# Ledger of designs, part 132: peptides against a protein of PDB entry 5EIB

Target 1, 366 residues: chain A of PDB entry 5EIB
Amino acid sequence: VDLEPGTMDSVRSGPFGQIFRPDNFVFGQSGAGNNWAKGHYTEGAELVDSVLDVVRKESESCDCLQGFQLTHSLGGGTGSGMGTLLISKIREEYPDRIMNTFSVMPSPKVSDTVVEPYNATLSVHQLVENTDETYCIDNEALYDICFRTLKLTTPTYGDLNHLVSATMSGVTTCLRFPGQLNADLRKLAVNMVPFPRLHFFMPGFAPLTSRGSQQYRALTVPELTQQMFDSKNMMAACDPRHGRYLTVAAIFRGRMSMKEVDEQMLNVQNKNSSYFVEWIPNNVKTAVCDIPPRGLKMSATFIGNSTAIQELFKRISEQFTAMFRRKAFLHWYTGEGMDEMEFTEAESNMNDLVSEYQQYQDATAD
Target 2, 366 residues: chain A of PDB entry 5EIB as posed
Amino acid sequence: VDLEPGTMDSVRSGPFGQIFRPDNFVFGQSGAGNNWAKGHYTEGAELVDSVLDVVRKESESCDCLQGFQLTHSLGGGTGSGMGTLLISKIREEYPDRIMNTFSVMPSPKVSDTVVEPYNATLSVHQLVENTDETYSIDNEALYDICFRTLKLTTPTYGDLNHLVSATMSGVTTCLRFPGQLNADLRKLAVNMVPFPRLHFFMPGFAPLTSRGSQQYRALTVPELTQQMFDSKNMMAACDPRHGRYLTVAAIFRGRMSMKEVDEQMLNVQNKNSSYFVEWIPNNVKTAVCDIPPRGLKMSATFIGNSTAIQELFKRISEQFTAMFRRKAFLHWYTGEGMDEMEFTEAESNMNDLVSEYQQYQDATAD

## One batch from the design tools (peptide; made by RFdiffusion4, then SolubleMPNN)

Design b2_p16_5_s3 (from b2_p16_5, 8 letters changed)
Fold by OpenDDE base, seed 3:
Structure b2_p16_5_s3 (fold): chain B 366 residues (1-366), chain A 16 residues (1-16)
Amino acid sequence: as target 1 above (366 residues)
Amino acid sequence: MEELDKAKAERIRAGF
């Protein structure tokens, strides 16, 4: 789905374009112009029914519909505005199904689009209410990984998207291979989301290795375990040491000893015990899939529900507030039928979410 | 509006 026609041609001409039905390419003509309100109230609202017709058709063809997975950016107008409109409409029609998102957070290191803090804040407001599971893929963190860890002097969107694809492949491993932990979206939600509003995940991937160093890196269970808990491997720009893990899932891929995995996972939990809440028992889950990812002997994917994720929301909130106080660009949103109060409501809800994470961070066992 | 559309078009053209 896109509000621009040219995106569909790029997907169709791609190496996997033929796996999608031609009728499932729904697109507009005008685009959203990086405006959330165009995506949500005007251009996106004109297209949403055509998307919902496709969603219904594909849902009816499912033997067992678990839920929906949306991949979108929060900095743009289509992914943010129309994406959150679609989430809302799908939630209304399928209230008992899981809504899962891969939500790409904006960064001024990656994009010069001045209104990205507005689009992100308005999107987060919708995601808090209408999703069950949100993987926070932060362009800030992706850029830093590319630059610092992968030693890319000028990271491209191709480089960032490679990290996104590796992470998405990792977190969906249990859904794609039978007999795994979190084998369905609902089990994942039960294991990862102790409080309904606190469903924003910090993903991570190991190994992350520069092209020049790949040949010299041993891939061992201890190294994977150490790296997946390293703040430098997080795909959200948060330091886990500044918060507490509510829940964690670790997904190992490749031929390895389950005993060794369990030993290393216990060791890393013990080493990092101060960074876990003590009042959620058995809050770390581990899965092992014998099938490695393409081009690797083994990998590990991390999913963290951490109160440190508030650092991401605080960053966006600070940027939002600095623009909103100046009433910068508001007329572009209000001109599309949006009320200025919706900005204040979205800001308030995001600040409430930050406060909720802080409350659970500071909570003690009675 | 046109400024945001131009910035988007420039990003698409730059591969960014």
Scores: peptide ipSAE 0.024, ipTM 0.695, DockQ to the pose 0.016; fails the geometry check
Fold by OpenDDE base, seed 5:
Structure b2_p16_5_s3 (fold): chain B 366 residues (1-366), chain A 16 residues (1-16)
Amino acid sequence: as target 1 above (366 residues)
Amino acid sequence: MEELDKAKAERIRAGF
């Protein structure tokens, strides 16, 4: 789905364009112009019914519909505005199904789009209410990984999207291979989301490899485990040492000893015990899939529900507040039918979310 | 709006 036809043409002509049904390409003509309101209330609202028709058709074709997975950007207008409209409409029609998102967070290091803080804040407000699980894929973190860790002098969207794809492949491993931990979206939510509003995940991946890297070093289970818990391997620009893990899932892929994985996972938990909440028992889950990712002998994917995720929301909130106080560009949103109150409500809800994370960070076992 | 669209188009063309 896109409000711009050129994006869909690029996907269709790409190396994977044939994996999608032609009738499942739904697109507009005008784009959202990086405006959340245009995505949510005007251009996106005109297209949403056509998308819902496709969603219904595909849902009816499922033997066992678990839920929905949306991949979108929160900095743009289509992914943010229309994406959150779609989430709302799907939630209304399928209230008993899981809503999962891969939400790409904006960064000034990656994009010069000045209104990204508005689009992100307005989107987060919707995600708090209408999603069950959200993977926070932060362009800030992706850029830093590419630049600092992968030593890419000039990171590209190709480099960032490689990390996104590796992460998405990792976190969906249990959904794609039978007999794994979190074998369905509901089980993932039960294991990862102790409090309904606190459903924003910090993903991580090891080993980190660039798209052009041909040198695959075989890592050991100890090395994978250590890297997976390293802050520099997180796909969200948060330091887990500044918060506490509510829940963790670790997904190992490749031929390895399950015993060795369990030993290393116990060791890393014990070593980092101060960074876990003590009042959630058995809050670390581990899966081992014998099928490695393409090109790697083994990998580890991390899913963290950490109170440190508030650092990401604080960053967005600070940027939002700095613009909103100046009434910068508001006329572009109000001109599409938005009220300024919607901005204030979105800001408030995101700040409440930050406060909730802080509350659970500071909570002790009584 | 047109300014935002131009900035987007420039980023897409630059590959970043």
Scores: peptide ipSAE 0.022, ipTM 0.631, DockQ to the pose 0.016
Fold by OpenDDE base, seed 1:
Structure b2_p16_5_s3 (fold): chain B 366 residues (1-366), chain A 16 residues (1-16)
Amino acid sequence: as target 1 above (366 residues)
Amino acid sequence: MEELDKAKAERIRAGF
């Protein structure tokens, strides 16, 4: 789905364009102009019914519909505005199904789009209410991984998207292979989301190695375990050491000893015990899939529900507030039928979310 | 608006 035809043509002409049904390409002509309001109330609203018709058709073909997965960006107009409209409409029609998202967070390091903080804040407001689980994929963290860890001097969108694809493949492993922990979206939500509004995850993937060091690095269970818990390996620009994990899932892939995995997972929890809440029992879950990812002997994927995720929302909120106080570009949104009140409500709800994370960070077992 | 659309279109083109 896109409001611009050119992106759909790029997908169709790409190496995997043929895996999608031609009838499942739904697109507009005008785009959203990086405006959430165009995505949500005008251009996106004109297209949403056509998307819902496809969603219904594909849902009816499922033997057992678990839910939906949306991949979108929060900095743009289509992914943010139309994406959140689509989430709302799907939630209305399928209230008993899981809504899962891969939400790409904007960063000034990656994009010069000045209105990204508006689009992101308006989107987060919708995601808090209408999703059951959201993987926060932060372009700032992806850029930093590419530059610092992968030693790429000039990271490209291709480099960032490679990390996104590895992460998405990792977190969906248990859904795609039988006999694993979190084998369905609902079970994942039950294990990862102790409080309904606190459903924003920091993902991570290991191994991450520069091309120059890859030949010298042994892939071992201890090294994977250490790397996936390293703050520098998080795909959300948050330091887990500044917060506490509510819940964690670790997904190992490849031929390895389950005993060794369990030992290393216990060791890393014990070493980092101060960074976990003590009042949620059995809050770390581990899965091992014998099938490695393509091109690797083994990998580990991390999913963290941490109160440190508030650092990401604070960054967006600060950028939002700096623009909104000046009413900068606000006329582009109000001209599409939005009120200034909706900006204030979205800001308030995101700040409430930050406060909720802080409350549970400071909570004790007493 | 038109400037933001151009910047997006340029970024899409630069990523391929």
Scores: peptide ipSAE 0.022, ipTM 0.645, DockQ to the pose 0.017
Fold by OpenDDE base, seed 4:
Structure b2_p16_5_s3 (fold): chain B 366 residues (1-366), chain A 16 residues (1-16)
Amino acid sequence: as target 1 above (366 residues)
Amino acid sequence: MEELDKAKAERIRAGF
C-alpha cells in the first residue's frame, strides 16, 4: 500500500515483486507529502476502503487468522497517517485479532523532514491505543549502527533497510518455524506484554553485518549472547542500563548447544540482574531454531520490553515540543481537517506513556 | 538500489 504509484513499480520490478498478488497492490496518485493529516484524513481516507476490501479478501482465505502485521514509517505521511488509519479500521473490524507493527521511528540524522516529530507523535498516540505489539525500529539506532558499528561513512537507506530486514526476519523466526517459543502472535503478547499500554519493543540483532559484506564471522554462543544484550546492537536508540526489562525474548538461530545457550542466557541475566524487574517471574524466554539466517551460520535476535524505551519517546516529545511551541507548519495539518487539539492530546498521551514506564521502572517488590 | 536511495532521500527532503 502506498499513496504514491512509483513505490509500487519499485516493488514490482524488484527481485521479489512476483510474490505479491497484482490485485493486492493498492496505491494512490497524490501522495501524502510527509503530512500525517493527508495520510489520515484526506488522501489516505479516500484509499482506506480499497485496502480494507483486500484485507477482508485475504483474511477470508486464511485457515486460521491470528492477526495483522503492519510495516510502516512514522516520519512520513503515508506510513504514519494512513498506516494508523488502517490500524484503527482493522481493529474496529477485527477486535479479537492481534495487531502487530514494525514501526520505523524518525531521526534528524537520517531525514531533513522537519515535520517528522509531528507525524511520529500523532502516530504513537494511535499505536498506544490500537496495537498489541509494536517493534520500535529507530532510524537513530539504525544510523548509529551503520556509522559506528559497521563503519559506513554515509549510511544509505539500503544499509538501514538491511538492518530492518534482518530484525524482521529474526523476530518472526518463531512464527515461521514450528515448535518454537512464541509460535503465535497471541502467545508473544502474553509473554512479552505484562501491561497493555506497555507493548513497545526494543529489537536487537547479532551479528551486525553490512549489506554485501562477505565476512560472515563465525560467532560463538557467548559472543552472540553478549552482543545481543549490548546497547549498540539495539535497533531502538535506548540504553537498557537506564531502565529495567519487564520481559525479554531471545531467539537463537543455527546449529548450537541448547545447554550452552541456557548457560549463557543465565549468565547474562545474572550479570545484568539490576536491569531486570524482580517482580515479574520467568520474564526471560529463550528459543533456539536450528535453521540459520541466509548467509550466517548462527544469529541471535533480541526482543526487549524495557522501561528504557521511554528515551525514544522523550526524544520525539522534545522535538515535537520545540516545533509545536512555535506553531511551525500547523496550518498544513489543520488545512487537511485536523484539529490543533489532537496535537495536544497526542503529546499528552505520549507523556503519560513515559510516566507509566517510569512508574514500573521505580516499582519495587513489596 | 542507489536510485531508490536517491528517490527516497529526495522525497524525504522535499517535504511538502
Scores: peptide ipSAE 0.024, ipTM 0.567, DockQ to the pose 0.016

Design b2_p16_5_s4 (from b2_p16_5, 9 letters changed)
Fold by OpenDDE base, seed 2:
Structure b2_p16_5_s4 (fold): chain B 366 residues (1-366), chain A 16 residues (1-16)
Amino acid sequence: as target 1 above (366 residues)
Amino acid sequence: MDEIDKAKAERIRAGF
């Protein structure tokens, strides 16, 4: 789905264009112009019914529909505005199904789009209310990984998208291969989301490898475990050491000893015990899949529900507030039928979310 | 980066 035809033509003409049914390409002509309101109330609203018709058709063809997975960006107009509209409409029609998102958070290091803080804040407000699970893929963190860890002097969208694809492949491993922990979206939610609003995850991946540097690093289970818990491997620009893990899932892929994995996972928890809440028992889950990712002998994917994620929301909130106080570009949104009150409500809800994370960070067992 | 990604990146940089 896109409000721009060119993106769809690129996918169709690409090496994997045949993966998707031609009839499942739904697209507009005008785009959203990086405006959430165009995505949500005008251009996106004109297209959403055509998307829902396809969603219904594909849902009816499922033997067992678990839920939905949306991949979108929060900085743009289509992914943010139309994406959240679509989430809302799907939630209304399928209230008992899991809504999972891969939400790409904007960063000034990657994009010069001035209104990204508005689009992100308005989107986060919708995600808090209408999603069950959200993987926060932060372009800030992706850029920093590419630059600092992968030593890429000029990170490209291709480099960022490589990290995103590796992460998505990792977190969906249990859904794609039988006999795994978190084998369905609902089970993942039960294990990862102790409080309904606190459903924002920081993903991580090991080993981090650039495109073309697929040197078969013989990584060990200890090295994978250490890298997976390193703040530098987090794909959200938050330091886990500034917060507390509510829940963690670790997904190992490749031929390895389950015993060694369990030992290393226990060791890392014990070493980092001060960074876990003590009042959630058995809050770390581990899965091992014998099938490695393509081009790797082994990998580990991290899913963290951490109160440190508030750093991401605080960053967006600060940027939002600085713009909104000046009413900068606000007329682009109000001109599409938005009220200024929607901005203040979205800001308030995001600040409430930050306060909730802080409350649980400061909570003790007593 | 394909031509579409470049055009998108240019539009993103230009703003709306």
Scores: peptide ipSAE 0.021, ipTM 0.578, DockQ to the pose 0.015
Fold by OpenDDE base, seed 1:
Structure b2_p16_5_s4 (fold): chain B 366 residues (1-366), chain A 16 residues (1-16)
Amino acid sequence: as target 1 above (366 residues)
Amino acid sequence: MDEIDKAKAERIRAGF
């Protein structure tokens, strides 16, 4: 789905364009102009019914519909505005199904689009209410990984998207292969989301290795485990050491000893015990899939529900507030039928979310 | 906005 035809043509002409049904390409002509309001109230609202018709058709073809997975950006107009409209409409029609998102967070390091803080804040407001689980994929963190860890001097969208694809493949492993922990979206939500509003995850992937060092790096369970819990490997720009994990899932892929995995997972929890809440028992879950990812002997994927994710939301909130106080570009949104009150409500709800994370960070077992 | 959309469309067409 896109409000721009050119993106759909790129997907269709790409190496995987044929995996999608032609009838499932739904697109507009005008785009959203990086305006959430165009995505949500005008251009996106004109297209949403056509998307819902496709969603219904594909849902009816499922033997057992678990839920929905949306991949979108929060900095743009289509992914943010139309994406959140679509989430709302799907939630209304399928209230008993899981809503899962891969939400790409904007960063000034990656994009010069000045209105991204508005689009992101308005989107987060919708995601808090209408999703059951959201993977926060932060372009800031992706850029930093590419630059610092992968030693790429000038990271491209291709480089960032490679990390996104590896992460998405990792977190969906248990859904795609039988006999694993979190084998369905509902079980994932039960294990990862102790409080309904606190459903924003920091993902991570290992191994992350520069091209120059790949040949010298042994892929071992201890190294994967260490790298997976390293703050530098988080695909959300927050430091887990500044918060506490509410819940964690680790997904190992490849041929390895289950015993070794369990030992290393216990060791890393013990070493990092101060960064876990003590009042949620058995809050770390581990899965091992014998099937490695393409091109690797083994990998590990991390899913963290941490109170440190508030650093990401604080960054967006600070950027939002700096613009909103000046009423910068507001006329672009109000001209599409938005009220300034909706900006204030979105800001308030995101700040409430930050406060909720802080509350549970400071909570004790007594 | 139109300039941003135009620049994005140019990048997409260029394969970036």
Scores: peptide ipSAE 0.023, ipTM 0.489, DockQ to the pose 0.016
Fold by OpenDDE base, seed 5:
Structure b2_p16_5_s4 (fold): chain B 366 residues (1-366), chain A 16 residues (1-16)
Amino acid sequence: as target 1 above (366 residues)
Amino acid sequence: MDEIDKAKAERIRAGF
């Protein structure tokens, strides 16, 4: 789905364009102009029914519909505005189905789009209410990984999207291969989300290795385990040491010893025990899939529900507040029929979310 | 396409 036809042509002409049904390409003509309001209330609203018709048709073809997965950017107008409109409409029609998102967070290191803080804040407001699981993929973290860890001098969207694809492949491993932990979206939610609003995940991937160092690196279970818990391997720009893990899932891929995995996972928890809440028992889950990712002997994917995610929301909130206090570019949104109250409500809800994470960070076992 | 859409299209074409 896109409000720009050229995006669909790019997908069709791509190496995997033929895997999608032609009738499932739904697109507009005008685009959203990086405006959430155009995506949500005008251009996106004109297209949403056509998308819902496709969603219904595909849902009816499922033997057992678990839920929906959306991949979108929160900085743009289509991904943010129309994406959250679709989430809302799907939630209304399918209230008993899981809504899962891969939400790409904006960063001023990656994009010069000045209104991204508005689009992100308005989107987060919708995601808090209408999603069950959200993987926070932060362009700031992706850029920092590309530059610092992968030693790319000038990261591109292609380089960032490679990390996104690796992360998505990792977190969906249990859904794609039978007999794994969290084999369905609902089980994932039950294991990862102890409190309904606190459903924003920090994904991480190992190994992350520069092209020049790949030949010198032995991939071992201890190294994967250590890197998976390293803040430098997180796809969200948060330091887990500044918060506490509510829940963790670790997904190992490749041929390895389950005993060695269990030993290393226990060791990393014990070394980092201060960074876990003590009042959620058995809050770390581990899965091992014998099938490695393409081009690797083994990998580990991390899913963290951490109170440190508040650092990401605080960053967005600070940028939002600095613009909104000045009413900067606000006329672009109000001109599409938005009220200023919606901005204030979105800001408030995101600040409440930050406060909730802080409350659970500070909570003790009574 | 407005100026924002043009700038977006240029960034996409540039790969960044």
Scores: peptide ipSAE 0.023, ipTM 0.442, DockQ to the pose 0.016
Fold by OpenDDE base, seed 3:
Structure b2_p16_5_s4 (fold): chain B 366 residues (1-366), chain A 16 residues (1-16)
Amino acid sequence: as target 1 above (366 residues)
Amino acid sequence: MDEIDKAKAERIRAGF
């Protein structure tokens, strides 16, 4: 789905374009112009029914519909505005199905689009209410990983998207291979989301190795475990050491000893015990899939529900507030039928979410 | 980057 026609041709001409039905390519003509309100109230609203018709058709063809997975950017207009409109409409029609998102968070290091804080804040407001699971893929963190860890001097969208694809492949491993932990979206939600609003995940992937160092790196369970829990490996720009893990899932892939995995996972929990809440028992889950990712002998994927994620939301909130106080660009949103009150409601809900994470961070066992 | 990606990148940089 896109409000621009040209992006569909890129997907269709891609190496996997033929796996999608031609009738499932739904697109507009005008685009959203990086405006959430165009995506949500005007251009996106004109296209949404055509998308919902496709969603219904594909849902009816499912033997066992678990839920929906959306991949979108929160900085743009289409992914943010129309994406959240679609989430809302799908939630209304399928209230008992899981809504899962891969949500790309904007960063000034990656994009010069000045209104990204508005689009992100308005999107987060919708995601808090209408999703069950949201993987926070932060362009800030992806850029830093590319630059610092992968030693890429000038990270590209291709480099960032490579990290995204590796992470998406990792977190969906249990859904794609039988007999795994979190084998369905609902089980994942039950294990990862102890409180309904606190469903924003910090993803991570290991190994991450620069091209120049790949030949010298051993791939071992201890090294994967150590890298996976390293703050520098988080694909959300927050430090887990500044918060507490509510829940964690680790997905190992490749031929390895389950005993060694269990030992290393216990060791890393014990070493980092101060960074876990003590009042959620058995809050770390581990899966091992014998099938490695393509081109690797083994990998590990991290999913963290941490109160440190509030640092990401605080960053967006600060940027939002600095623009909104100046009433910068508001007329572009209000001109599309949006009320200024929706900005203050979105800001308030995101600040409430931050406060909720802080409350659970400071909570003690009675 | 194809021409479509360039045009998109220009729109992203322009902000609107």
Scores: peptide ipSAE 0.018, ipTM 0.583, DockQ to the pose 0.015

